# Ledger of designs, part 21: peptides against a protein of PDB entry 5JNO

Target 1, 112 residues: chain A of PDB entry 5JNO
Amino acid sequence: MVAKFQPPPEYQLTAAELKQIVDQSLSGGDLACRLLVQLFPELFSDVDFSRGCSACGFAAKRKLESLHLQLIRNYVEVYYPSVKDTAVWQAECLPQLNDFFSRFWAQREMED

## One batch from the design tools (peptide; made by RFdiffusion4, then SolubleMPNN)

Design b1_p12_4_s2 (from b1_p12_4, 4 letters changed)
Fold by OpenDDE base, seed 5:
Structure b1_p12_4_s2 (fold): chain B 112 residues (1-112), chain A 12 residues (1-12)
Amino acid sequence: as target 1 above (112 residues)
Amino acid sequence: AVVPGPVSAVVP
């Protein structure tokens, strides 16, 4: 599906901000990972909101959700229009995003 | 695993 939506203000990048990230990127997949870090630093936080509340059943989950992926893909598309193709997105960007995210937390877990 | 979602256009 291709649709237009209004992104949350905190995730709205200017052309200049996006270009700055692009200038550091080596590929669409690399750009995707850089956007992940820049747009959603909270996904890499050590903050445990369940700390001190063992009874509420809440567990802090760190996961990539549809909104995250939609925003990243949209920005990547500006400079790499080929990611409009779902197959390209799934082959070039999603694996890198998943690997980067998974490795990050795997390494952090080993350090604890 | 990351599940792909729909693409939404945002003009920077």
Scores: peptide ipSAE 0.042, ipTM 0.726, DockQ to the pose 0.047
Fold by OpenDDE base, seed 2:
Structure b1_p12_4_s2 (fold): chain B 112 residues (1-112), chain A 12 residues (1-12)
Amino acid sequence: as target 1 above (112 residues)
Amino acid sequence: AVVPGPVSAVVP
């Protein structure tokens, strides 16, 4: 059996918070992108912590990792249960997440 | 490209 997923406290959304995001969403893919911004604002920061702190050993990464995708998918699943199907998740959500994230940083790189 | 992760039950 699949164990109950418990998001880290920093990424816990209440039912009311999630519903607010859902009400603004046009689709499961759109919801996924909105959750990405809401849950992980640090992924959209220009701050290079690795350069700013030699002692902390932190390496800033502008990458969507498995944990990010797991959290987003779990919340999307609440209102779009079809994304439990991997094929649906890959067709409806992943491309939009990737496009949104990549376009964001591509645009930021062109600002110079 | 992003790689999908496993699905787990979440209660809002």
Scores: peptide ipSAE 0.045, ipTM 0.730, DockQ to the pose 0.047
Fold by OpenDDE base, seed 1:
Structure b1_p12_4_s2 (fold): chain B 112 residues (1-112), chain A 12 residues (1-12)
Amino acid sequence: as target 1 above (112 residues)
Amino acid sequence: AVVPGPVSAVVP
């Protein structure tokens, strides 16, 4: 028996919530980016963890990890089954996720 | 850069 990955409660979307995001999406890649923002708003926060701790100098790392990508892909697969193919996922969704995330933080660095 | 990880099935 193959065990299915169960997302943490904070990342579990209802069918209605997912449909609402899908209805706003133009493609699988667009859906992936919208899911990124909706599921993981903490990755886009301006919270400087070093501001509260001047002694540690720890800069908050903002990175997309395997768990983030797994969750996004599984939701995208519901309406875009073609992303079950790894080649399609890597060609259609990952570049858009990377560009969106990288451009977001590049712009924020220039504004500061 | 975004690096793909292993695919795990999540039931919607």
Scores: peptide ipSAE 0.044, ipTM 0.728, DockQ to the pose 0.046
Fold by OpenDDE base, seed 4:
Structure b1_p12_4_s2 (fold): chain B 112 residues (1-112), chain A 12 residues (1-12)
Amino acid sequence: as target 1 above (112 residues)
Amino acid sequence: AVVPGPVSAVVP
């Protein structure tokens, strides 16, 4: 028996919402990046749970976790079913996601 | 690093 994957309610997109993002996307990788921003804006904010502690200086590392990637992939598959193939996902989407995310924070670091 | 995880199809 395979466990059914259920996205958390806060990360559920309606068909209309997803279509809007897709209409602005030029590829599966581009769609993935747009989904990243739309689904997980918290990953792009300066507000970290740990950053609020001025005493310890501890800051949470911003990273893309398995759940983030899984959710993005699930939505990308709707319009780009080829990403069901792991090789395609790894070639078309993961590098785009990683580069986009890394560049974002690199730029922010440079601006500070 | 980005590591792929398991995926289940989501039906709109």
Scores: peptide ipSAE 0.044, ipTM 0.729, DockQ to the pose 0.046

Design b1_p12_4_s3 (from b1_p12_4 with A4P A8S)
Fold by OpenDDE base, seed 2:
Structure b1_p12_4_s3 (fold): chain B 112 residues (1-112), chain A 12 residues (1-12)
Amino acid sequence: as target 1 above (112 residues)
Amino acid sequence: PVVPGPVSATVP
C-alpha cells in the first residue's frame, strides 16, 4: 500500500488559502505559477547562500526541482483534476512554470 | 526544462 503523499508542514495550504489562490487564477497554468510564488518564495530570492546553511558557503540553486513540481501539481489537481494526466500537466502547467521562472531571473539579470 | 515527478493528489 502506497502512503498518501502529504506535503511538509511548511508547504501545507488550507482549503481556504488554496481557494483564495484559485480565485485569483485564470487557468491551471496560472494557478501553478501562483502556487510556485506562494509556496517557494526562496526560489525568487537574491540570497546567494542556502538558508539552511549560511556558514557552509553553498550557493543556493535557483532551479525548479521534482519536489517543487510535485507539491504544485498536488494543489493544482484539487481544482484541475485533468492535470493528473501527465500529458496535460506537461502541456498546460510545466511550460508556464518554466517560462515564468526563467523570465523572472532573466529580467533580474538585465536589471543589474 | 523542468520534468514532472509522480504525484498523489492532496486535498486540503
Scores: peptide ipSAE 0.044, ipTM 0.744, DockQ to the pose 0.048
Fold by OpenDDE base, seed 4:
Structure b1_p12_4_s3 (fold): chain B 112 residues (1-112), chain A 12 residues (1-12)
Amino acid sequence: as target 1 above (112 residues)
Amino acid sequence: PVVPGPVSATVP
């Protein structure tokens, strides 16, 4: 049997914390985006361990990875059980997450 | 782009 997924301690939300975010959310997709910001502020930071290295020229690209999506979905499911359906998750949450994340960084690039 | 991720059990 596959072990039950458990959020890493650094990404655990209490019921109260989650409720607070839910209260501000208008939809499952909106909740997903708010969770993205709250759980993973590092994805929106200009601080990158590789960005400061002028010698290597490496710049880490900000990406939404499987773990991010899994965690977000897990919390969204608490208040929007419909996202347990993969089709609903893919239609309601993933596009909004992608759009929100992409717009954020596109906007930051325009602020030069 | 964001791709589908694995589904985890709902937090009880």
Scores: peptide ipSAE 0.044, ipTM 0.733, DockQ to the pose 0.046
Fold by OpenDDE base, seed 1:
Structure b1_p12_4_s3 (fold): chain B 112 residues (1-112), chain A 12 residues (1-12)
Amino acid sequence: as target 1 above (112 residues)
Amino acid sequence: PVVPGPVSATVP
């Protein structure tokens, strides 16, 4: 049997929660960005782990990983089935996700 | 930059 991808329980959305996000979204790409914020608030936290650990000095790495992207895509395709096509996903959603995420951190670095 | 994610495997 082929293994089925299952989201971790902390990233499960009810139909009502997803519908609320969809109703606030203007496009598939916009929906993707809103899902990014809702599902993964830890990617936007300013937690300085170096302040808590003077010894390691490791700044928390903020990057989008395959799990994040797959979870977002799974929810987006419920209302935008066209993103099942990888070319559409890469043209409509990934650039918006990248721009939103990179601009967020670029702005924060400038403010510090 | 974000890399392409895997093909969607599940629908919630």
Scores: peptide ipSAE 0.045, ipTM 0.737, DockQ to the pose 0.047
Fold by OpenDDE base, seed 5:
Structure b1_p12_4_s3 (fold): chain B 112 residues (1-112), chain A 12 residues (1-12)
Amino acid sequence: as target 1 above (112 residues)
Amino acid sequence: PVVPGPVSATVP
């Protein structure tokens, strides 16, 4: 048996909320990216102030962790059950997530 | 780069 993953309360989506996101999605990979933005807006927060803070030396670190990917994959699986297959997940969803996240921060770097 | 994540046996 495999332990059932239960998302933390702050990352729970109702059936209606999930359906709304799915209705806006063109594919499993697109759905994954939309879920990333909706569930984890903190990963896209502005870092300009923290980067320039010499007093605290804080620099925000933004990365996708296994917990983020697990939550996204579980929701994507509801409407795209083929992503249970790791090969499908790696071919259809992970490249989309990586491209979206990398482009976002690359663009921010170039704007300075 | 994004790394693979685990999947639950059941869907939420």
Scores: peptide ipSAE 0.044, ipTM 0.735, DockQ to the pose 0.045

Design b1_p12_4_s4 (from b1_p12_4 with P1M A4P A8S)
Fold by OpenDDE base, seed 5:
Structure b1_p12_4_s4 (fold): chain B 112 residues (1-112), chain A 12 residues (1-12)
Amino acid sequence: as target 1 above (112 residues)
Amino acid sequence: MVVPGPVSATVP
C-alpha cells in the first residue's frame, strides 16, 4: 500500500510545468534542487533576510522542513522512480539539496 | 545539516 500525498494548492505543478523542469535537469538530485527553488522561493528571499530584527525578536525562518522534502521527493519520483528507495534519496538528492541551500545562505552572509 | 526526508507518497 502506498500513501497518497496531496500537495497544498499553492505548491501544485501541472504535468507541463513539471516536464519543463525535468527537461532542464541533469539528474534526480539536480531536479530536486530545481524543484526547491521553483516551489519554495520564499526560502531564498532577500526581503525576508533583511527583515530580521533583534529588537522585536523577528527572524525569517529558513529551514528545509519535512513537508518541503516530501513534496519535492514526490515530484522527483515521477521521473526518477529509484528515489522511492530511501537510501537512494538520501545519497543522491538530500546531500545536493542541503549543499545548495546551505551554500546559498552562507554566500549571502559573506556578501553582507 | 542534512534533513532526513519522509517516505515518498504518490501524487494524485
Scores: peptide ipSAE 0.041, ipTM 0.706, DockQ to the pose 0.047
Fold by OpenDDE base, seed 3:
Structure b1_p12_4_s4 (fold): chain B 112 residues (1-112), chain A 12 residues (1-12)
Amino acid sequence: as target 1 above (112 residues)
Amino acid sequence: MVVPGPVSATVP
């Protein structure tokens, strides 16, 4: 018996919301990136980026954590069940998530 | 840096 994963209430999507995101997605990897933005807008907020230590210039970097990835993967699996395979997840979704996220903040760092 | 993905759990 497989344990059910229950997302925190703030990260729950209805079937209709998920379908809408899926309909706008070109692939499982694209869906993953869209879910990243929709579920975790706080990871893309400039407020925390600018609040880096003014004395040391250390910008607080946002990080993708295991919980973020788990939540995204669970939703991606609904329409792309192949990502249940770790190899598929690592080939199709993870690189796109990491690239999207890292490029976002790399660009922001260059603009500041 | 590539962040590894966790093992999937069933969506209720």
Scores: peptide ipSAE 0.042, ipTM 0.707, DockQ to the pose 0.047
Fold by OpenDDE base, seed 1:
Order: structure tokens, then sequence, then C-alpha cells
Structure b1_p12_4_s4 (fold): chain B 112 residues (1-112), chain A 12 residues (1-12)
């Protein structure tokens, strides 16, 4: 029996939910960014950023982890099979994900 | 900062 990667229950999308996101997306990279927001809203919450430990001054830095990227890629592959190629994933999706995520937090840091 | 992505697992 081949082990299949299964997302945690909180990150499982129904076919209808995924289709709705796809219909709003213009590309694989755009789809990836929309999935990032939909699946992981906690990465964009101010709660941990504003409550940077008042005592230690270290704002909990939000970062994309392997699990986040793997889940996003698995969903993107359903409609954009070319991202099964790691080179395509790294050229088309990862830069957009990184830019979107980094710009979001850079903007938030500047507004505070 | 570029976050590296893992090799995709089986599509569910």
Amino acid sequence: as target 1 above (112 residues)
Amino acid sequence: MVVPGPVSATVP
C-alpha cells in the first residue's frame, strides 16, 4: 500500500471549495497565493505580530513551512499538472508565494 | 527570501 499524503482535517478542501478558488485564479501562481490565504489565515493574523512578546521584543516571525508549501502544491497540481515538475513549481509558484507573503508583512511592519 | 518547496506528494 502506497502511503498517500493526507492533509490535516483543517486543511482539507472540498471539490466545490477548490473549484471556487480556481475559478477566481488566473494562473498556477495566482492559485497558489489564493490557497495560501484560504488554507492558512493564521499566517496573516496580527494577533501574534502585535503581541510580540512585550518582554522580549521578538515578534513571532511568520514563515512559510514545508507543510504549507506541500499542501498548496498538491492542490495546484489538480488543475496545473505541470507543477509536478519541481523546476516549474520553483519558477512559477514559489516566487509569487514568497513575494506575496513578504510584501504583506513588510507593509504591516511599515504601518505600525 | 525564497522558501524552498518540498517535492509534491500524491495528489489526494
Scores: peptide ipSAE 0.042, ipTM 0.712, DockQ to the pose 0.048
Fold by OpenDDE base, seed 2:
Parts: sequence; structure tokens; C-alpha cells
Structure b1_p12_4_s4 (fold): chain B 112 residues (1-112), chain A 12 residues (1-12)
Amino acid sequence: as target 1 above (112 residues)
Amino acid sequence: MVVPGPVSATVP
């Protein structure tokens, strides 16, 4: 039995919000990338917020972590249940997520 | 390098 995962409040999507993202998505991999942008805009920021606010304790990391991937996968599974299979997740979603994220930062580095 | 995903957990 797989344990139920409860996302933090800041990453909770309503059914309507998720449906909107799904309606814009062309595939499970595309949905995963859209969820990445919508759920975790902090991963796409070059601003170090930890430097400006000692109370925030928030360091924006430019890294995809297990929690990010788990949250994305959970939402993708709602409409693409095939990604419950790890092999499908690794073939269809993970490469697209990594390519999208890496290309984003590679492009930003070229603009500097 | 691809980041490995965690094991699947069910959405409540």
C-alpha cells in the first residue's frame, strides 16, 4: 500500500486549478513542466531572498529536489495514471523536467 | 544528469 501524500498548503491545488493546467498540457511530460513552473516559481528566480530578509530564512535553490518531483508526480498521476509506473515516470516525465529546468538556466547564463 | 524521482505517493 502506498502512503497518502499531503502537500504543504502553499503547494495545494484545487481540482479546478489542476484542470486548468491539464487543459493546457499536451502530454504527461508537458503537464509536469507546467506544474513545475506553477508550483515552484522560486526555482526560476535569480534573486537570493535570504540575503534581504533574515526572518524569511528562505534560500532559493536552483535544484530540483525529491519533494518537488514527488509533488509534481502526484498531480500528474491524477490525469496520467501510467506515471505510477516508475519506468514510465523516468522515461516520459523526468527527462522533460530535467531538460526544461536545465535549458532555462543555461539560457539565463548565456544572457549574462 | 537526470534527477531521480521518488516513489509514488497517492494524492489525498
Scores: peptide ipSAE 0.041, ipTM 0.702, DockQ to the pose 0.047

Design b1_p12_5_s1 (from b1_p12_5, 4 letters changed)
Fold by OpenDDE base, seed 1:
Structure b1_p12_5_s1 (fold): chain B 112 residues (1-112), chain A 12 residues (1-12)
Amino acid sequence: as target 1 above (112 residues)
Amino acid sequence: SPFDQLIQELLE
């Protein structure tokens, strides 16, 4: 039997927190983008961690990974069950996520 | 800020 995905504690939202985000959302895709910001603020950081961490030299990733997408999808499904269908997820949410994320960094590149 | 006005209202 396949176990239900459980988010790490640092990415857990209470029912109230999730509802708050949902109430502000206009669509499943919009909700997905809002969740992206709320759950993973580090993806929007301009800080180069290689400058601050001599021990690891880690640099923040500027890409959406499968774990990010899975977490977001799990929460979106609560209020938009249709995204359980992969075709719907790929048509309604993924394009908006990718568009938003790419536009964010495109804007930053223009400011630099 | 929060969080930079939900990033410029999600850039839209």
Scores: peptide ipSAE 0.632, ipTM 0.947, DockQ to the pose 0.193; fails the geometry check
Fold by OpenDDE base, seed 4:
Structure b1_p12_5_s1 (fold): chain B 112 residues (1-112), chain A 12 residues (1-12)
Amino acid sequence: as target 1 above (112 residues)
Amino acid sequence: SPFDQLIQELLE
């Protein structure tokens, strides 16, 4: 049997916090995007963890990783149980997440 | 502010 996913402590939301986000959400996909912003604000900043080392040449990839997606999905399914179905998750939430995230960085690239 | 107005209301 597959063990139930447990969010890391730094990404745990209380029921009240989650409800507040849900109350402002228009859909499961919208909720997913709102959770993305709330849970992972670092993905929306030009924070370079290796900035102290100019010789490193490190550039963090601006992409949504499996952990990000799994955590978001776990919260979304609380109010939108249908996303437990992978096909629904891939059709309703993933495209919106990817589109939003891509558009964000596309906009930032234009402003820089 | 509120995270850039929730990222410009999720980029409208």
Scores: peptide ipSAE 0.632, ipTM 0.947, DockQ to the pose 0.190
Fold by OpenDDE base, seed 2:
Order: C-alpha cells, then sequence, then structure tokens
Structure b1_p12_5_s1 (fold): chain B 112 residues (1-112), chain A 12 residues (1-12)
C-alpha cells in the first residue's frame, strides 16, 4: 500500500483533540472549516503566527494552498471516509472551505 | 476564543 500521509508535528492533532472538533461539527464540510480555523489561525490574521514553520504557507496568508487542504482532508476522512473520493471532497468540503474563507475576508474588508 | 467564537460560528 501507499505510505500514509503524516502531518507535520505542528499540525498533529491527538485523537482526543480531533474528537472534540468532530463532536462540534455538523458535517464533513463543517468539520473542514473548523479544522481550518484550528490548524491555520495565521490565515485569518495579518499577524504571522507561524513564521518559523516552513510548512505553514507563510507566503500566502490569504490563500488556501494544497498543503492546507491536504492536512484538513487527512483529518476529515477519519470521520467522513467518503472524502477519500476526490469527487466528494470537491463537492462537499472544498466549496464550504472556499466559501467560508472568502466570506471571512469579504467581511473583514467590509468592516474597514 | 475558540478563535473568535470559532470565527463567529463560521460566519453564520
Amino acid sequence: as target 1 above (112 residues)
Amino acid sequence: SPFDQLIQELLE
């Protein structure tokens, strides 16, 4: 079998931590958004929270990159195995992630 | 937080 994806140590959630987030989640897409906030708070601020991490995508503060999405998907699929199917991931989780992230910055810009 | 009330409950 193909080697299982391993998140970087700074993004490694324990089973208990993940379970806590899952318990608050309404769906796979909702879980994905919650994980986005939990794992990558730097994407929601002008402050660089992870300057010392080369895997944090510091160069794209307002953009969801492949590594971010892969990390999120890695955890979502634990409780929503259907997202292992790329079509499901693209239909159920990605739109919600992008919508949430876009709306966040849209609101921030509107509040200024 | 949770990060700003989980970002205003995911901007409901």
Scores: peptide ipSAE 0.634, ipTM 0.949, DockQ to the pose 0.192
Fold by OpenDDE base, seed 3:
Structure b1_p12_5_s1 (fold): chain B 112 residues (1-112), chain A 12 residues (1-12)
Amino acid sequence: as target 1 above (112 residues)
Amino acid sequence: SPFDQLIQELLE
């Protein structure tokens, strides 16, 4: 038996916070993108984290990691239980997440 | 703004 995934404390949303995001969402995929922005604003920053972290010295990757996706999916499932099906998650949410995130950085690169 | 209009309304 696998234990249920639990978000780290810094990424916990209250029911009220989640509902607020859901109320503004048009679909499961839209909700996923909104959660991405709300939970991980650092992924949209131009800040070079390598300059701020003397301990690691690594620049933050402009990449959606498994932890990001799992956290988002866990919250999306609350209001869109169908995404518990991996096929639905991959068809309805993942493409929108990836497209949004990639388009964001593509836009930023063109504006430099 | 509200994260720049929620990232230009998620880049509409």
Scores: peptide ipSAE 0.633, ipTM 0.947, DockQ to the pose 0.193

Design b1_p12_5_s2 (from b1_p12_5, 5 letters changed)
Fold by OpenDDE base, seed 1:
Structure b1_p12_5_s2 (fold): chain B 112 residues (1-112), chain A 12 residues (1-12)
Amino acid sequence: as target 1 above (112 residues)
Amino acid sequence: SFFDQLIQELLQ
């Protein structure tokens, strides 16, 4: 399973914030996708779709990294302890996260 | 830990 850790301050949700997201979620996979959007809006910015920073030359990557997945899984575990099981995480959450993220950018590429 | 504390707050 994903190890517990101290999340960076910018990714720390309050109990009220997490509960609000959970109340809007229909499943663990749905919760994971909503957490993805709420925690990491930078992954959905047009900067990631563009050439990158003209000042520093940094090109933002549109990918889910281990830190993103670790944080999402830790928050999902709060209400869905079953995702502590890697098989459950890989069956219920990871496919939905990847599909949601992929089709988001596929749609953006089509609209561009 | 952060998440343990979060769980405790949600139980209140």
Scores: peptide ipSAE 0.598, ipTM 0.929, DockQ to the pose 0.027
Fold by OpenDDE base, seed 4:
Structure b1_p12_5_s2 (fold): chain B 112 residues (1-112), chain A 12 residues (1-12)
Amino acid sequence: as target 1 above (112 residues)
Amino acid sequence: SFFDQLIQELLQ
Protein backbone atom coordinates (compact mmCIF):
# COMPACT_ATOMS: atom_id res chain seq x y z
CA MET B 1 0.00 0.00 0.00
CA VAL B 2 1.30 3.40 -0.97
CA ALA B 3 1.54 5.75 1.96
CA LYS B 4 -0.55 8.87 1.84
CA PHE B 5 1.32 12.11 1.67
CA GLN B 6 0.93 15.77 0.95
CA PRO B 7 1.06 16.23 -2.81
CA PRO B 8 2.71 19.29 -4.31
CA PRO B 9 0.27 22.09 -5.06
CA GLU B 10 0.53 21.57 -8.81
CA TYR B 11 -0.75 18.03 -8.37
CA GLN B 12 -3.61 18.76 -6.03
CA LEU B 13 -7.04 18.07 -7.45
CA THR B 14 -10.21 19.35 -5.90
CA ALA B 15 -13.02 17.00 -5.09
CA ALA B 16 -14.96 18.33 -8.05
CA GLU B 17 -12.05 17.83 -10.42
CA LEU B 18 -11.43 14.30 -9.26
CA LYS B 19 -15.11 13.45 -9.42
CA GLN B 20 -15.23 14.71 -12.98
CA ILE B 21 -12.37 12.44 -13.97
CA VAL B 22 -13.92 9.50 -12.16
CA ASP B 23 -17.23 10.05 -13.91
CA GLN B 24 -15.40 9.69 -17.21
CA SER B 25 -13.54 6.58 -16.13
CA LEU B 26 -14.63 3.00 -16.72
CA SER B 27 -12.26 1.31 -14.29
CA GLY B 28 -9.45 1.88 -11.87
CA GLY B 29 -6.94 1.38 -14.63
CA ASP B 30 -8.75 3.79 -16.88
CA LEU B 31 -8.92 6.30 -14.07
CA ALA B 32 -5.20 5.89 -13.52
CA CYS B 33 -4.47 6.71 -17.15
CA ARG B 34 -6.74 9.73 -17.10
CA LEU B 35 -5.05 10.96 -13.96
CA LEU B 36 -1.69 10.47 -15.61
CA VAL B 37 -2.66 12.78 -18.45
CA GLN B 38 -4.39 15.29 -16.22
CA LEU B 39 -1.75 15.56 -13.52
CA PHE B 40 1.40 15.26 -15.57
CA PRO B 41 0.98 16.81 -19.00
CA GLU B 42 4.69 17.57 -18.92
CA LEU B 43 5.37 13.86 -19.40
CA PHE B 44 3.71 14.04 -22.79
CA SER B 45 5.47 17.12 -24.12
CA ASP B 46 7.78 16.88 -27.07
CA VAL B 47 10.40 18.77 -25.13
CA ASP B 48 11.63 17.36 -21.88
CA PHE B 49 11.63 20.19 -19.38
CA SER B 50 13.18 18.12 -16.66
CA ARG B 51 16.22 19.51 -14.98
CA GLY B 52 19.33 18.79 -16.96
CA CYS B 53 22.11 20.26 -18.98
CA SER B 54 20.76 22.75 -21.46
CA ALA B 55 24.13 23.04 -23.11
CA CYS B 56 24.53 19.36 -23.87
CA GLY B 57 20.86 18.69 -24.35
CA PHE B 58 20.73 16.13 -21.60
CA ALA B 59 17.26 15.23 -20.50
CA ALA B 60 16.01 12.54 -18.23
CA LYS B 61 14.25 9.66 -19.86
CA ARG B 62 10.54 9.98 -20.03
CA LYS B 63 9.43 7.59 -17.38
CA LEU B 64 6.84 7.18 -14.72
CA GLU B 65 8.65 7.87 -11.50
CA SER B 66 7.77 6.82 -7.99
CA LEU B 67 6.16 10.16 -7.24
CA HIS B 68 3.93 9.94 -10.30
CA LEU B 69 2.80 6.45 -9.46
CA GLN B 70 2.30 7.27 -5.81
CA LEU B 71 0.10 10.24 -6.60
CA ILE B 72 -1.95 8.33 -9.12
CA ARG B 73 -2.38 5.42 -6.76
CA ASN B 74 -3.50 7.70 -3.95
CA TYR B 75 -6.15 9.29 -6.14
CA VAL B 76 -7.31 5.98 -7.57
CA GLU B 77 -7.52 4.56 -4.07
CA VAL B 78 -10.14 7.17 -3.21
CA TYR B 79 -12.67 5.44 -5.45
CA TYR B 80 -11.05 2.03 -5.82
CA PRO B 81 -9.77 1.08 -2.40
CA SER B 82 -8.81 -2.35 -3.66
CA VAL B 83 -5.65 -0.84 -5.13
CA LYS B 84 -4.34 -0.63 -1.59
CA ASP B 85 -3.45 -4.21 -2.30
CA THR B 86 -0.19 -4.13 -4.21
CA ALA B 87 -1.18 -7.19 -6.20
CA VAL B 88 -4.30 -5.40 -7.41
CA TRP B 89 -2.36 -2.25 -8.20
CA GLN B 90 0.18 -4.24 -10.18
CA ALA B 91 -2.47 -6.19 -12.03
CA GLU B 92 -5.08 -3.55 -12.73
CA CYS B 93 -3.35 -0.18 -12.90
CA LEU B 94 0.38 -0.45 -13.48
CA PRO B 95 0.17 -2.42 -16.71
CA GLN B 96 -2.37 0.00 -18.13
CA LEU B 97 -0.31 3.00 -17.11
CA ASN B 98 2.88 1.60 -18.55
CA ASP B 99 1.22 0.42 -21.74
CA PHE B 100 -0.48 3.74 -22.28
CA PHE B 101 2.66 5.73 -21.60
CA SER B 102 4.96 3.53 -23.64
CA ARG B 103 2.57 3.34 -26.57
CA PHE B 104 2.26 7.10 -26.59
CA TRP B 105 5.97 7.65 -26.95
CA ALA B 106 6.50 4.72 -29.25
CA GLN B 107 3.97 6.19 -31.64
CA ARG B 108 5.42 9.68 -31.31
CA GLU B 109 8.90 8.42 -32.04
CA MET B 110 7.69 6.64 -35.12
CA GLU B 111 6.23 9.87 -36.41
CA ASP B 112 9.52 11.72 -35.98
CA SER A 1 -3.91 14.88 5.31
CA PHE A 2 -4.76 16.05 1.84
CA PHE A 3 -6.34 12.81 0.72
CA ASP A 4 -8.24 12.37 3.94
CA GLN A 5 -9.75 15.80 3.46
CA LEU A 6 -10.45 15.03 -0.16
CA ILE A 7 -12.32 11.88 0.77
CA GLN A 8 -14.41 13.77 3.29
CA GLU A 9 -15.31 16.35 0.68
CA LEU A 10 -16.32 13.66 -1.76
CA LEU A 11 -18.62 12.12 0.80
CA GLN A 12 -20.68 15.32 0.89
Scores: peptide ipSAE 0.596, ipTM 0.928, DockQ to the pose 0.027
Fold by OpenDDE base, seed 2:
Structure b1_p12_5_s2 (fold): chain B 112 residues (1-112), chain A 12 residues (1-12)
Amino acid sequence: as target 1 above (112 residues)
Amino acid sequence: SFFDQLIQELLQ
């Protein structure tokens, strides 16, 4: 299980914000992808949107890191408690996250 | 925790 932690202010969603994202989501995996975009826009741009959070451990703008995934999982778990099970997380959410992220950069590269 | 509080808010 992913441990709970206090996210930095820039990654804190209100109940209303999270609910809005959930309402737009078709599944836990889809929710995870939407959270990825909403929480970490810096991963989808050459522009650094980091506010100097040393705890985030941001190293590569084009890679999903453990802390990013942990944060997403914590939010997904709010509405999809089944992702508490690592097997479910790895089967349902992680592949979709990785595919989405990889496709994004692949498409962007083709457009350049 | 933050997420526990968030869950409680959503349950209200």
Scores: peptide ipSAE 0.587, ipTM 0.924, DockQ to the pose 0.027
Fold by OpenDDE base, seed 5:
Structure b1_p12_5_s2 (fold): chain B 112 residues (1-112), chain A 12 residues (1-12)
Amino acid sequence: as target 1 above (112 residues)
Amino acid sequence: SFFDQLIQELLQ
């Protein structure tokens, strides 16, 4: 189970912002993926800002961490309370998140 | 909490 927590300021959405994302979403899993892109654009960039080289063009390995998943789940729960159930989260949202993220980087690797 | 408040705002 993912506990509720106070999100960092950079990952706080207003009610209006969240509603806008929800209005574009077709399901809880779709909402989760949209939240992933909206909240964590840094996970989809080739540039590792933590590294001194912004011109090397090599992307560091990206991983979805517990904090990312926890935050996404909490937002999804606002409109899809059923994901409070871990079984539902693991069946409906988590696979879609992982697939979406993995496909993104797999495609980028092939294009390089 | 943050998310509780968010829910309340969305219910308005």
Scores: peptide ipSAE 0.599, ipTM 0.929, DockQ to the pose 0.026

Design b1_p12_5_s3 (from b1_p12_5 with S2P D3F E8Q)
Fold by OpenDDE base, seed 1:
Structure b1_p12_5_s3 (fold): chain B 112 residues (1-112), chain A 12 residues (1-12)
Amino acid sequence: as target 1 above (112 residues)
Amino acid sequence: SPFDELIQELLE
């Protein structure tokens, strides 16, 4: 028995907000990446090191979690119902999300 | 669900 999925209030988009993102998107995969950036900007922010731990080098792990992916998928499904099919989601959206996220942080590492 | 509601709003 699994509880019904409900998006956290901070990640609830209005129809107008979602449409704005869709209007800028070229595909379901592109929409997914744009949703990633718009919904979860915290995943792309530099880790702020406290002065007390500046020497420890500890950085918060940046990863896409199940909640992130589920939210993105649900919003993508609004305009691209085909992603309800797991095979489509895994072929069209998930690889683009992972690649985009990985490239972002790889680029940041090169700039450091 | 909130997503169903979104769909309905977008169809209006």
Scores: peptide ipSAE 0.439, ipTM 0.897, DockQ to the pose 0.027
Fold by OpenDDE base, seed 4:
Structure b1_p12_5_s3 (fold): chain B 112 residues (1-112), chain A 12 residues (1-12)
Amino acid sequence: as target 1 above (112 residues)
Amino acid sequence: SPFDELIQELLE
């Protein structure tokens, strides 16, 4: 049997916190995007953890990783159980997440 | 402010 996914402690939301986000959400996809912003604000900043080392040449990829998506999905399914179906998750939430995230960085690159 | 107004209301 597959063990239930447990969010890392730094990404745990209380029921009240999650409800507040849900109450402001228009759909499962919208909720997913709101959770993305709330849970992972670091993905929306130009913070470079290797900034202190100019010789590293490290540039963090601006992408949504599996852990990000899994965590978001786990919260979304609390109020939108249909996303437990992978096909629904891929049709309703993933496109909106990717579109939002891509548009954000596209906008930021235009402003810079 | 509130995270750039929730990222410009999720980029409208």
Scores: peptide ipSAE 0.627, ipTM 0.945, DockQ to the pose 0.189
Fold by OpenDDE base, seed 3:
Order: C-alpha cells, then structure tokens, then sequence
Structure b1_p12_5_s3 (fold): chain B 112 residues (1-112), chain A 12 residues (1-12)
C-alpha cells in the first residue's frame, strides 16, 4: 500500500484558498495553471537563485518538476476528480500547464 | 499587480 501524497508545509493550501482559486477557474486545465502561479511564483522570477543560495549554488531551472505537477494535480483532483485518471490529466491539464509555462518564458526571452 | 493580472490572464 502506497501512502497518500502530502504537500510540503510551504505548499499547503487551505480549503478556502483553494476554493477561491477554483471560483476563478474556467476548467481543470485553467485551474492547474492558476495553481501553478499561486503555489510556485518563484518559477516565474528572473532572480538568479544561484547567487542567493550559498548552499546549492545552482541556478533554478525554468522547468516544471514532478513535485510541482504532483502538487497541482492533487489540488485539481479535489474539484475535478476525473484527473485522477492519468489519461485525463495528460490530455486536459498537462498540455495547458506546459504551454502556459513555455509561452511565459518565450515572451520573456523576446522582451530581453 | 495581482501577479501582473494573473500573468496576463494566463497569457490569453
């Protein structure tokens, strides 16, 4: 038996916080993107984390990691249970997440 | 703004 995934404390949303995001969401994919922005604002920053982190010294990657996706999916499932099906998650949410995130950085690169 | 209008309304 596999234990249920639990988000780290820094990424824990209350029911009220989640509902607020859901109320503004148009779909599961839209909710996923909104959660991405709300939970991980650091992924949209130009800050070089390598200069700020003496412990690791590595620049933050402009990449959505498994932890990010799993956390988002867990919250999306609360209001869109269909994404518990991996095929649905991959068809409805993942493409929107990836497209949004990639388009964001594509715009930033053109504005430099 | 609210994260730049929620990132330009998620880059609409």
Amino acid sequence: as target 1 above (112 residues)
Amino acid sequence: SPFDELIQELLE
Scores: peptide ipSAE 0.627, ipTM 0.945, DockQ to the pose 0.193
Fold by OpenDDE base, seed 2:
Structure b1_p12_5_s3 (fold): chain B 112 residues (1-112), chain A 12 residues (1-12)
Amino acid sequence: as target 1 above (112 residues)
Amino acid sequence: SPFDELIQELLE
């Protein structure tokens, strides 16, 4: 049997938690962006986690990596099964994720 | 998988 993706414990959402986010979402792309914020707040912070995390010492980078995208996609699929199709994911979710993330940091840069 | 379980919970 093919191995299934296992999310790290820190990124495991309960049904209730996911539903709460879904209830606030208007589309798959919107849901993806909300999941991005909820799951990976470190991507929206200037905090150096290598200083604050004695356990892992990992410093988060300001970029969306494959692991982030895969986790988000898996949760989005729960309510929007069409994103199982890579073409749909790339058309409906990825552009919104990238746009949202880029806009965020662009705005943060202007505040300085 | 955890996601399959989550889906089942949401469908209940």
Scores: peptide ipSAE 0.091, ipTM 0.726, DockQ to the pose 0.028

